# Peptides against a protein of PDB entry 8YVU: the designs that were tried, part 40

Target 1, 39 residues: chain A of PDB entry 8YVU
Amino acid sequence: PQLCYILDAILFLYGIVLTLLYCRLKIQVRKAAITSYEK
Target 2, 160 residues: chain B of PDB entry 8YVU
Amino acid sequence: TWLTVLKKEQEFLGVTQILTAMICLCFGTVVCSVLDISHIEGDIFSSFKAGYPFWGAIFFSISGMLSIISERRNATYLVRGSLGANTASSIAGGTGITILIINLKKSLAYIHIHSCQKFFETKCFMASFSTEIVVMMLFLTILGLGSAVSLTICGAGEEL

## One batch from the design tools (peptide; aimed at target 1 T19 V29 R30)

Design b2_p20_2_s3 (made by RFdiffusion4, then SolubleMPNN; from b2_p20_2, 11 letters changed)
Fold by OpenDDE base, seed 4:
Structure b2_p20_2_s3 (fold): chain B 39 residues (1-39), chain C 160 residues (1-160), chain D 39 residues (1-39), chain A 20 residues (1-20)
Amino acid sequence: as target 1 above (39 residues)
Amino acid sequence: as target 2 above (160 residues)
Amino acid sequence: as target 1 above (39 residues)
Amino acid sequence: SYLELLELIERLLKEALDFL
């Protein structure tokens, strides 16, 4: 049971990190699209 | 630049692969230190008997390291080496998943046969612990395989 | 214990979905960068 | 180098911790 909670914590952390990376990438895509539209 | 972003992503994937490998190695070491797997009845630890946490961790670690090195140096020979290592790690990951699934089936069958209502019984505890560890190892292996495949696709794209 | 395993499954699925979305977003960024370079 | 990889892992861990 304790191992399951540890795994949950690791997976949760991984999910948060991936979400943040995805958000950063999405912002970069938006910035790239805006810069391409201004050219 | 977009190339620098891709580079950072490859490094991240490589680090994730190494981290996954390290966690797998740690779990393998802990299980081997706590339990004498060779004397355990049944195949509940078949993945550990096969040495998967060790050789799998080595393959993933090598693949991750080569991917990071290849990304940093941006040399053609390193890209090819990284692609080869990632391919090998992907094969190792697939094999590991197969072994872990077989182990999981055996562990679940063991739990079912022994009607483990009391978790405090040694056999039931061992089977439950094995199942938990195998599930964790399976998740880690899938994550490692995902990173290795992603790096392989990135490397193949750079060679084309 | 059962809730923990369910949470593990949900978090794992979320991780896979985020990884796929991240890959798709990465491919979109690549296509956008290539199209911006051709202009 | 192996040390650079270790430093990269440490930086990633620190960034992950900073994001938490």
Scores: peptide ipSAE 0.468, ipTM 0.807, DockQ to the pose 0.076
OpenDDE base, seeds 1, 2, 3, 5: peptide ipSAE 0.450, 0.416, 0.449, 0.454; ipTM 0.809, 0.781, 0.797, 0.808; seeds 1, 2, 3, 5 fail the geometry check

Design b2_p20_2_s4 (made by RFdiffusion4, then SolubleMPNN; from b2_p20_2, 12 letters changed)
Fold by OpenDDE base, seed 4:
Structure b2_p20_2_s4 (fold): chain B 39 residues (1-39), chain C 160 residues (1-160), chain D 39 residues (1-39), chain A 20 residues (1-20)
Amino acid sequence: as target 1 above (39 residues)
Amino acid sequence: as target 2 above (160 residues)
Amino acid sequence: as target 1 above (39 residues)
Amino acid sequence: KYEELLELIERLLELAKQFL
């Protein structure tokens, strides 16, 4: 049970990190698309 | 700029691979230190008996290190070396996943056979613990494999 | 404990999905960058 | 080389912390 909670914490943290990275990447894609459209 | 971003991402993937490998090694060493796997009845720890946490972690660590080094030096020989190491690590990871799945099946079968209603029974506790560890190792191995495959694809793209 | 394992499975699936989405997004960014460089 | 790798890991950890 304790290991499960530790794993949950790690996976949760990983999920948060991935979500943040995904959001940043999505923002970059949007910025790149806007820059490409202005050209 | 994009190449620099990709380079940073490759380094991140390499570090993730190394961290995954280190965690796998830590789990392997802890399990081996706490449990005498050789004396455990059944195949509950078959993945550990096969030494997967050790050799798998070594392969992933080497692959991650080589990937980082290859990316930093941007030398063709290092890129090829990293690609080879990542490919080897990917194969090792796939093999490890297979071993872990087999171990998981055996552990689950063991739990079913012993009708583990009482968690405090030593055999049931060990089987449950084994299952938990194997699941954790499986997740880590999948993460490592994902990173190794990603690095392999990136390396192959650079050769092309 | 059972809920913990279920949560682990959900978080793991979420991690895989996010990784795949991240890869796809990265590929899209690369394609957008290549297209922007060719213009 | 190992120290450089460790420094890289530390930098990546710091970057990860900045992302968090």
Scores: peptide ipSAE 0.439, ipTM 0.805, DockQ to the pose 0.068
OpenDDE base, seeds 1, 2, 3, 5: peptide ipSAE 0.424, 0.415, 0.407, 0.435; ipTM 0.792, 0.789, 0.780, 0.799; seeds 1, 3, 5 fail the geometry check

Design b2_p20_3 (made by RFdiffusion4; failed a check: too like the target's own chain)
Pose (drawn by RFdiffusion4):
Structure b2_p20_3 (pose): chain A 39 residues (1-39), chain B 160 residues (1-160), chain C 29 residues (1-29), chain P 20 residues (1-20)
Amino acid sequence: as target 1 above (39 residues)
Amino acid sequence: as target 2 above (160 residues)
Amino acid sequence: CYILDAILFLYGIVLTLLYCRLKIQVRKA
Amino acid sequence: AIVFLLFIVATILYFETKML
């Protein structure tokens, strides 16, 4: 009954999860590009 | 096979360490700049008053930078410094967890007994705001400490 | 406030959709 | 404000990953 930031609290978790998943995907793709471009 | 998986997956732990160090400065500066932290009737601030946002800000940052640079550049003396910075950051997080827990204990002791019936917006909106902020910081610090301890136990993997 | 939260509430849907598309594309690669 | 900044950072990382 006292909403706004209570619903806005899980959105910070959503931002953290996405901002970490994109970093993990970028590092993984860079490693895959390095391993595939050597030969 | 745990050691190999932890070794090949290393610099993301540094990414989340440096994300914790960067997001700790913003909270710490805003909270210490908007209002004085020594004239609170409920003495709610028991973590920002102890320097915790500025105690592990350029502390986690250096561990994250060393861990990132370790795979980028395999320096002779950088490997030794990375383990020390990881274990010092593990200790600093261990302390930060218990100081943040006693900050939650005091904030709940303030808001629990006759200070404010039901939710906020009666007399102590700052008490609920500080409680939510510290809970978010505690969760983020747990996330960061788990990755710091995992990197500390992955880095040695050998005698000395 | 509430509407401001709603405007950035669907930005996560599109961001996750493009993230899944990138995943499927990289899996094909 | 911090969540909106995290979404900007996630978009930048998406475009850098797509370009790579």

Design b2_p20_3_s1 (made by RFdiffusion4, then SolubleMPNN; from b2_p20_3, 12 letters changed)
Fold by OpenDDE base, seed 4:
Structure b2_p20_3_s1 (fold): chain B 39 residues (1-39), chain C 160 residues (1-160), chain D 39 residues (1-39), chain A 20 residues (1-20)
Amino acid sequence: as target 1 above (39 residues)
Amino acid sequence: as target 2 above (160 residues)
Amino acid sequence: as target 1 above (39 residues)
Amino acid sequence: LLTLILFILSTLLLLETQKL
């Protein structure tokens, strides 16, 4: 049970980091799309 | 170019396979160091008794290494070799998942039979720990299989 | 303990979905970059 | 891709650290 909670904490942290990376990538896509429309 | 994208994806998938393999080996070695699986009664550690962490890790490592080498050298012969290794690793991964699912079912059945409400019983703790490790290994195996299948599809697409 | 395992499964699934979305988004960034170079 | 690798590596290091 303690190991399960530790795994949950790791997976949760993983999910947060992935979400942040996804957000950064989404911002990059938006910037690239804006730059393509201004050309 | 699309080719440069595919190359970077192949390298990434190869590294992911090697990494997954290393994790599986680490888990296998830790479990073997802490627990004498050979002397444990029942099929709670059947995946470990089958040596899955070892051979599965080897297959994924070989597949990942071959994929990286194939991508770096861009040789048609190496691409075919990588495709073959990735296919073999995908089959091994599928077999490993099957073994892990069977082990998980047995572990869950063991927990149910012993009515493991009290974590202070050594048997219940061991069964719970086994289940947790098997679940982790299952997740790693799914990741490894996903990477191997992806590399196989990429390699097959290059041959067509 | 059962809730912990369920949480692990949900977090794992979330991680897979986020990885797939990240891959799709990365492909979109690359397509947008290619389109911007062809203009 | 590198960030994803670093993230996987970080996850591995965390998993290894939990095993120690």
Scores: peptide ipSAE 0.554, ipTM 0.831, DockQ to the pose 0.080
OpenDDE base, seeds 1, 2, 3, 5: peptide ipSAE 0.553, 0.549, 0.550, 0.541; ipTM 0.831, 0.830, 0.830, 0.825; seeds 2, 3, 5 fail the geometry check

Design b2_p20_3_s2 (made by RFdiffusion4, then SolubleMPNN; from b2_p20_3, 12 letters changed)
Fold by OpenDDE base, seed 2:
Structure b2_p20_3_s2 (fold): chain B 39 residues (1-39), chain C 160 residues (1-160), chain D 39 residues (1-39), chain A 20 residues (1-20)
Amino acid sequence: as target 1 above (39 residues)
Amino acid sequence: as target 2 above (160 residues)
Amino acid sequence: as target 1 above (39 residues)
Amino acid sequence: LLVLILLILTTLLLLETQQL
């Protein structure tokens, strides 16, 4: 049971980190698309 | 271009902060409706007794709303107001985290003292449930603080 | 305790979905970068 | 909007994670 709660915490942290990385990557894709349109 | 990205980020962070606040309020309301906190040993629900889910959620909601309004109206006075609200929300979040950590420690100590091998004992179940709720509130508070800090940085960047 | 295991399964599934989305987005960023270099 | 949806989903998942 204690291991389950620890796993939940790790998975939650992983989800947050992935969401942040996804957001950053999405912003980069948008910037790249804008730069390609100006060329 | 950079300003428009920051504006969209501010709006998003504001909405996230409001959502976090609403979730905290929902949890606070559910706990208050289901559990008579007055009859439970005071240390298990100390964060709820302090009213953190309520005042913390109010601060986060106000900060998020002010951030959205500031972005929408693009008025200098609203930017300052948003920055002030974000700062207040960041302080509230930090205080909330501290209270929740203290509550978590007390709840864990309670579980340890009672040697809760039998999860089905009412006291042990309540202590475990309290610990779970406190952990939830802690995560939500961390998310709220992260959004408030991000909004504060964005607002400070607009004033420079 | 049983609910914790169900939750672990949901979080694990969420983590997999986020990882797949992240990988797709990363591939898009790489393709955009290559296209910008050829221009 | 998609980032918001992901954050909402992450928050909901967190909420579910702890209710369960």
Scores: peptide ipSAE 0.551, ipTM 0.831, DockQ to the pose 0.079
OpenDDE base, seeds 1, 3, 4, 5: peptide ipSAE 0.551, 0.543, 0.550, 0.553; ipTM 0.831, 0.834, 0.833, 0.837; seeds 1, 3, 4, 5 fail the geometry check

Design b2_p20_3_s3 (made by RFdiffusion4, then SolubleMPNN; from b2_p20_3, 12 letters changed)
Fold by OpenDDE base, seed 1:
Structure b2_p20_3_s3 (fold): chain B 39 residues (1-39), chain C 160 residues (1-160), chain D 39 residues (1-39), chain A 20 residues (1-20)
Amino acid sequence: as target 1 above (39 residues)
Amino acid sequence: as target 2 above (160 residues)
Amino acid sequence: as target 1 above (39 residues)
Amino acid sequence: LLTLILFILTTQLLLETQQL
């Protein structure tokens, strides 16, 4: 049972990290799209 | 186009913040309806006794609404107002996290002292339930703070 | 404790979905980078 | 509640993915 709560915390942290990485990747895609449009 | 995309992201973050605040409020109201917190001895529900789910939800909701309104009206005064509200909401979120951590520590200490081997003891059950509720509220507060900080950074970027 | 296991299952499912979305976004970034290189 | 938060985060990520 204690392991379950620890796992929830780890999975939650993982979700946050993935969201941040996704946001960064999305920003990169948008920057790439803008650079392609100016050409 | 880029500004329009950033604006849509800001609106989305604002909606997220409002939704998170509403969930926190709903959770707070459910806890208040199920548990007579006034009759519970100890600091297990200190975050609820402080009214954190209510004022926190209100601050997050106001911050999110101001962000959406600021984005829609494109007025410099509204941008400043939204930035101020987001900053205040971020501070409130940080304070809420601190209160929840303190509550969690007290709840865990209570569970440890009573060596709650018998899950059927009403006090142990209430302490466990309180701990679960506090953890959930902590997660919601972290999400709300994350959205408020993101909106604050976006607003600060528009002022420069 | 039973609620913890349910939460763990949902967090795990969420982590899988986020990973799939991240992979899709990564593929899009790669496609955008290739299209910019051919120009 | 955590499931609901995750659902919201997933919905957000989906909406962000559709905007791209």
Scores: peptide ipSAE 0.544, ipTM 0.830, DockQ to the pose 0.361
OpenDDE base, seeds 2, 3, 4, 5: peptide ipSAE 0.531, 0.537, 0.555, 0.535; ipTM 0.818, 0.824, 0.837, 0.824; seeds 3, 4, 5 fail the geometry check

Design b2_p20_3_s4 (made by RFdiffusion4, then SolubleMPNN; from b2_p20_3, 12 letters changed)
Fold by OpenDDE base, seed 2:
Structure b2_p20_3_s4 (fold): chain B 39 residues (1-39), chain C 160 residues (1-160), chain D 39 residues (1-39), chain A 20 residues (1-20)
Amino acid sequence: as target 1 above (39 residues)
Amino acid sequence: as target 2 above (160 residues)
Amino acid sequence: as target 1 above (39 residues)
Amino acid sequence: LLILLLFLLTTLLLQETQQL
């Protein structure tokens, strides 16, 4: 049972980190698309 | 471009906040329907007794709705209203987290006092179940707070 | 305990989905960068 | 999830525009 809660915390943290990385990557894709439109 | 990105992020954050609020409300209602919290000995469900799932869900829902409405109407007055609601929701979320932490401490103390080695004892099962529900609500509250804070920062950036 | 395991399963599934989406997005960014270099 | 959904939708729209 304690291991389950620890796993939940790790998975939750991982989910947050992945969400942040995804947002950053999405911003980069949009910037790249804008730069490609200006060429 | 930045404003359009922020706008889309605001809508998403608002929807996330509403969804989190609805999940918290659903958990609260399910727990209240299954368990008579008044008859449970101890403060295992102190967060429920405090009505946190209800008022917390309302605050998060209002904040999310105001954020979405503000974004759709692009009215300066609505932006200020949304910012105010998001700030209030963030404060409510922080208070909720505090209550949940206190509840967790009480639940853990209860488990320790009763030496719950026998998981199948009704009291120990209820204490464990309560702890699990409170932990889930804590995670949801943290997510809601994160969304509300993000919306508040976005709204503050638009006023600047 | 049972609810904890259910939560773990949901979070794990969410993490896998996010990872797949992140990988797809990363590949798209790389393709966009290559296309920008060829112009 | 909604950002992810929007991302998927945007990716699908981009794929459709590239196929046209």
Scores: peptide ipSAE 0.494, ipTM 0.789, DockQ to the pose 0.108
OpenDDE base, seeds 1, 3, 4, 5: peptide ipSAE 0.544, 0.526, 0.543, 0.493; ipTM 0.829, 0.811, 0.828, 0.791; seeds 1, 3, 4 fail the geometry check

Design b2_p20_4 (made by RFdiffusion4)
Pose (drawn by RFdiffusion4):
Structure b2_p20_4 (pose): chain A 39 residues (1-39), chain B 160 residues (1-160), chain C 29 residues (1-29), chain P 20 residues (1-20)
Amino acid sequence: as target 1 above (39 residues)
Amino acid sequence: as target 2 above (160 residues)
Amino acid sequence: CYILDAILFLYGIVLTLLYCRLKIQVRKA
Amino acid sequence: MVVVLFIVATILLIEVKKLV
């Protein structure tokens, strides 16, 4: 009954999860590009 | 096989360490700049007053930088420094967790007994704001400390 | 406030859809 | 802070798309 930031609290978790998943994907793709471009 | 997986997966832990260090400064500067932290009737601030946002800001940042540079550049003396920075950051997080827990204990002791019936927007909006902020910081610090301890245990993997 | 929260509430949907698309594309690669 | 995290996630999305 006192909404706004209570619903906005899970959105910070959503932002953290996405901002970490993109970093993990970028590092993984960079490693895969390095391993595939060597030969 | 846990050691190999932890070794090959290393610099993302430094990414999340440096994300914790960067996001800790923004909260600490905004909270310590918007209003004085020594004239609170409920003395709500028990973590920002102790320097915790500025106690592990350039502390987690140096551990994340060392861990990131470690796989980028395999320096002779950088490997030794990375383990020390990781274990010092583990100790700093261990202290931060308990100080943040006693900050939650005091904030709940303030808002619990006759200070404000039901939710906020009666007399102490700052009390609920500080409680939510500290809970978010505690969760982020748990996330950062778990990765710091994982990197500390992964980094040795050998005698000395 | 509430509407401001709603405007950034769907940005996550598109962001996750593009993230899944990138994942499927990289899996194909 | 959530908006800042979404900006950082967009930057990373563009960089990952170019890298792919």

Design b2_p20_4_s1 (made by RFdiffusion4, then SolubleMPNN; from b2_p20_4, 12 letters changed)
Fold by OpenDDE base, seed 5:
Structure b2_p20_4_s1 (fold): chain B 39 residues (1-39), chain C 160 residues (1-160), chain D 39 residues (1-39), chain A 20 residues (1-20)
Amino acid sequence: as target 1 above (39 residues)
Amino acid sequence: as target 2 above (160 residues)
Amino acid sequence: as target 1 above (39 residues)
Amino acid sequence: LVLILLLLTTLLLLEIEQLV
């Protein structure tokens, strides 16, 4: 049971970090797409 | 183009915040329906006794609604209104997190004091269940705070 | 405890999905960067 | 934008999942 709670916390943190990274990456993709379209 | 993207992001974040609020309300209602908190001795459900699921959800809902409305009205007044609502929501979220942490500490202390080796004991089960619910609410509150902060940053960016 | 395990399963699935999406997005960014460099 | 929506939908789903 304690391991379950720890796992939940880790997975939650991982989800937040991944979401942030995904957002950053998405912004980069958009910037790259815009730059490619302007060239 | 950038402003339109930010605007859509704000609306989505607002919707997310409203949904988080609704989830918190639903969870609070379910807990109140299943468990008679008034008959539970101790501070195991202190967050529920304080009404956090209700007022917290209301604050998040209002913040989300204001963010959506802010997106629909004229830019300058909207940004300030949204920023204010998001700030208020962030404060509410922070307060909620604090309450939940306190509740969690009390619940953990209760579990430790009663040496809940026998999980099947009613008191230990209730304490564990309360802890689980509090943790879930804590996660929801963190998500709500994250959305509010994001909306605040977006709104501040529009004012600059 | 059962709820914790269910949550773990859901968060784990979410983490996997996000990781896959992140990887796909990362590949797209890399492809876009390569294409931009070749132009 | 669609991806952000997906992320937010995913966050919402996570919140729903946390509620259940």
Scores: peptide ipSAE 0.556, ipTM 0.834, DockQ to the pose 0.086; fails the geometry check
OpenDDE base, seeds 1, 2, 3, 4: peptide ipSAE 0.539, 0.538, 0.549, 0.555; ipTM 0.824, 0.823, 0.832, 0.835; seeds 1, 2, 3, 4 fail the geometry check

Design b2_p20_4_s2 (made by RFdiffusion4, then SolubleMPNN; from b2_p20_4, 13 letters changed)
Fold by OpenDDE base, seed 1:
Structure b2_p20_4_s2 (fold): chain B 39 residues (1-39), chain C 160 residues (1-160), chain D 39 residues (1-39), chain A 20 residues (1-20)
Amino acid sequence: as target 1 above (39 residues)
Amino acid sequence: as target 2 above (160 residues)
Amino acid sequence: as target 1 above (39 residues)
Amino acid sequence: LILLLLLLTTLLLLEIEELV
């Protein structure tokens, strides 16, 4: 049972980190698309 | 600049804040519908008894809506209003986190004192369920606070 | 305890979905970078 | 941007749902 709660915390932290990375990557894709459109 | 990125994401952060608030409200309503909190002894549901899911959700929703409106309307008064609302929402979120942490501690203490070996005992089940719901609400509140703080920083950057 | 295991399963599934989305986004960024380099 | 917002909102919702 305690291991389950620890796993939940780790998975949640992982989810947050992945969401942040995904946001950053999406911003990069958008910037690249804008730069490509201006050319 | 980092501020420019935050400004572009302001609408997104506002929508995220509204969604987080709506989820918190949904959980609050589900808990109120499934559990008669008034008959539960102790402070296991202190956050719910305080109405945090409701007023917190309202504050976050208002803050998010004001942020979206401020971004859509290029008006200085709306920017100031959004900044004020986001600041208030951030304070409310911080208070909510504090309440939820206190509730979580009480719930965990209850589980520990009663040595809940049998999960099927009604009191132990309710305490465990409450703890799970409080943890979920805590995470939602942290996410909402993060969005509100980000919006506040963005608004503060616009005032400078 | 059983709810914790259900939560773990959902979090795990979410983590997998996020990883797949991240991979797709990363591939898109790479494709955009290649297209920008060829111009 | 709206699609990204929806996706990030969905991800956040899923993170929240995961947290819940």
Scores: peptide ipSAE 0.557, ipTM 0.829, DockQ to the pose 0.089; fails the geometry check
OpenDDE base, seeds 2, 3, 4, 5: peptide ipSAE 0.508, 0.542, 0.545, 0.548; ipTM 0.813, 0.825, 0.827, 0.823; seeds 2, 3, 4, 5 fail the geometry check

Design b2_p20_4_s3 (made by RFdiffusion4, then SolubleMPNN; from b2_p20_4, 11 letters changed)
Fold by OpenDDE base, seed 1:
Structure b2_p20_4_s3 (fold): chain B 39 residues (1-39), chain C 160 residues (1-160), chain D 39 residues (1-39), chain A 20 residues (1-20)
Amino acid sequence: as target 1 above (39 residues)
Amino acid sequence: as target 2 above (160 residues)
Amino acid sequence: as target 1 above (39 residues)
Amino acid sequence: LVLLLFLLTTLLLKEIEELV
């Protein structure tokens, strides 16, 4: 039972980190698309 | 185009904040519907008694809405208003986390004192359920705070 | 305790979906980089 | 889920636009 709560915390942190990384990657993709359009 | 991308991200963060607020309200409403908190003695539901799910959700919702409106209208006064609202929401989120942590500690202490070996006792079940709901609310509050802080940083960057 | 397990399942599913999206986005970034290099 | 959130965002933005 205690392991479940610890797992929830770890998964939650992982979700936050992945969301931030996804946002950064999405920005990079959009920047690359803009650079491609200007050429 | 780069500014447009950042604007879309800010809108997404605002919506995430609103969604988090709505989920918090839903949990608050469910708890109020299932449990008669007014008749429950003790500090197990201190966060609910303080009305945190309600005012916290309102603050997060207003902050998210103001952020979206500010981005849409692109007016200087709205940008400042959004920044102020996001800052206020961040402070509210921090306060909410503090309240939830205190509630969690009290709930855990209650469970420990009563040595809830018999899970079938109504009091132990309610304390456990309260603890679970508080933990869920804590996670949602952390998510909301993260979005509000992100929006605040974006707004501060626009003012500089 | 039962709610904890449900939350774990939701967070786990969310993590998987984010990982898949991240992989797709990473592939898109790579494709964009290759296209930019060929120009 | 991110796409779903984006769609929900777009829907909420449309509702706000209709309200204002």
Scores: peptide ipSAE 0.499, ipTM 0.815, DockQ to the pose 0.062
OpenDDE base, seeds 2, 3, 4, 5: peptide ipSAE 0.468, 0.504, 0.490, 0.489; ipTM 0.802, 0.815, 0.809, 0.812; seed 3 fails the geometry check

Design b2_p20_4_s4 (made by RFdiffusion4, then SolubleMPNN; from b2_p20_4, 12 letters changed)
Fold by OpenDDE base, seed 5:
Structure b2_p20_4_s4 (fold): chain B 39 residues (1-39), chain C 160 residues (1-160), chain D 39 residues (1-39), chain A 20 residues (1-20)
Amino acid sequence: as target 1 above (39 residues)
Amino acid sequence: as target 2 above (160 residues)
Amino acid sequence: as target 1 above (39 residues)
Amino acid sequence: LILLLFLLTTLLLLELQQLV
């Protein structure tokens, strides 16, 4: 049971970090697409 | 184009905030229906006794609704109102997180003191169940806070 | 305890899906960067 | 971002469904 709670916390943090990284990456893709369109 | 994307993101964040609020209310109502919190001794349900699921959900719902209305009407006064509501909901979310963390610590301490190896004991089961609900509420509150902060940033960007 | 295990399963699936999406997006960014460099 | 928020919303809905 303690392991389950620890796993939940780790998975939650991982989800948040992945979400932030995904957002950053998506912004980069959009910037790259805009730069490619302006060329 | 950027402003249009930000507007769509605001609506989505507002909906997410409302949904988070509704989930918090549902958790609160379920706990109140299953457990008579008033008769439970101790601070295991301190967050529920404080009424956090109710007032927190109301604040998040109002913030989300105001954000959606502000975005739809595109009026400066509504944008300011939405920004204020989002800021208030962010503060409420932060306070809720603090309360939930305190409740979680108390619940964990209770479980530790009673050496709840037998989960089938009513007190240990209730403490474990409370801890689970509090953790879920904490996650929902963090998500709600994230949405409210995002909406606040978007609203502040529109005011500049 | 059962709720924790269910939450773990959901968060785990979410993490896997996000990781896959992140990897796909990262590959797209790399492809876009390579295409921009070749121009 | 919308997809991520949608996924988050879906996760939240699933958590809500588990409580019901």
Scores: peptide ipSAE 0.541, ipTM 0.831, DockQ to the pose 0.057
OpenDDE base, seeds 1, 2, 3, 4: peptide ipSAE 0.532, 0.547, 0.536, 0.535; ipTM 0.824, 0.831, 0.827, 0.820; seeds 2, 3, 4 fail the geometry check

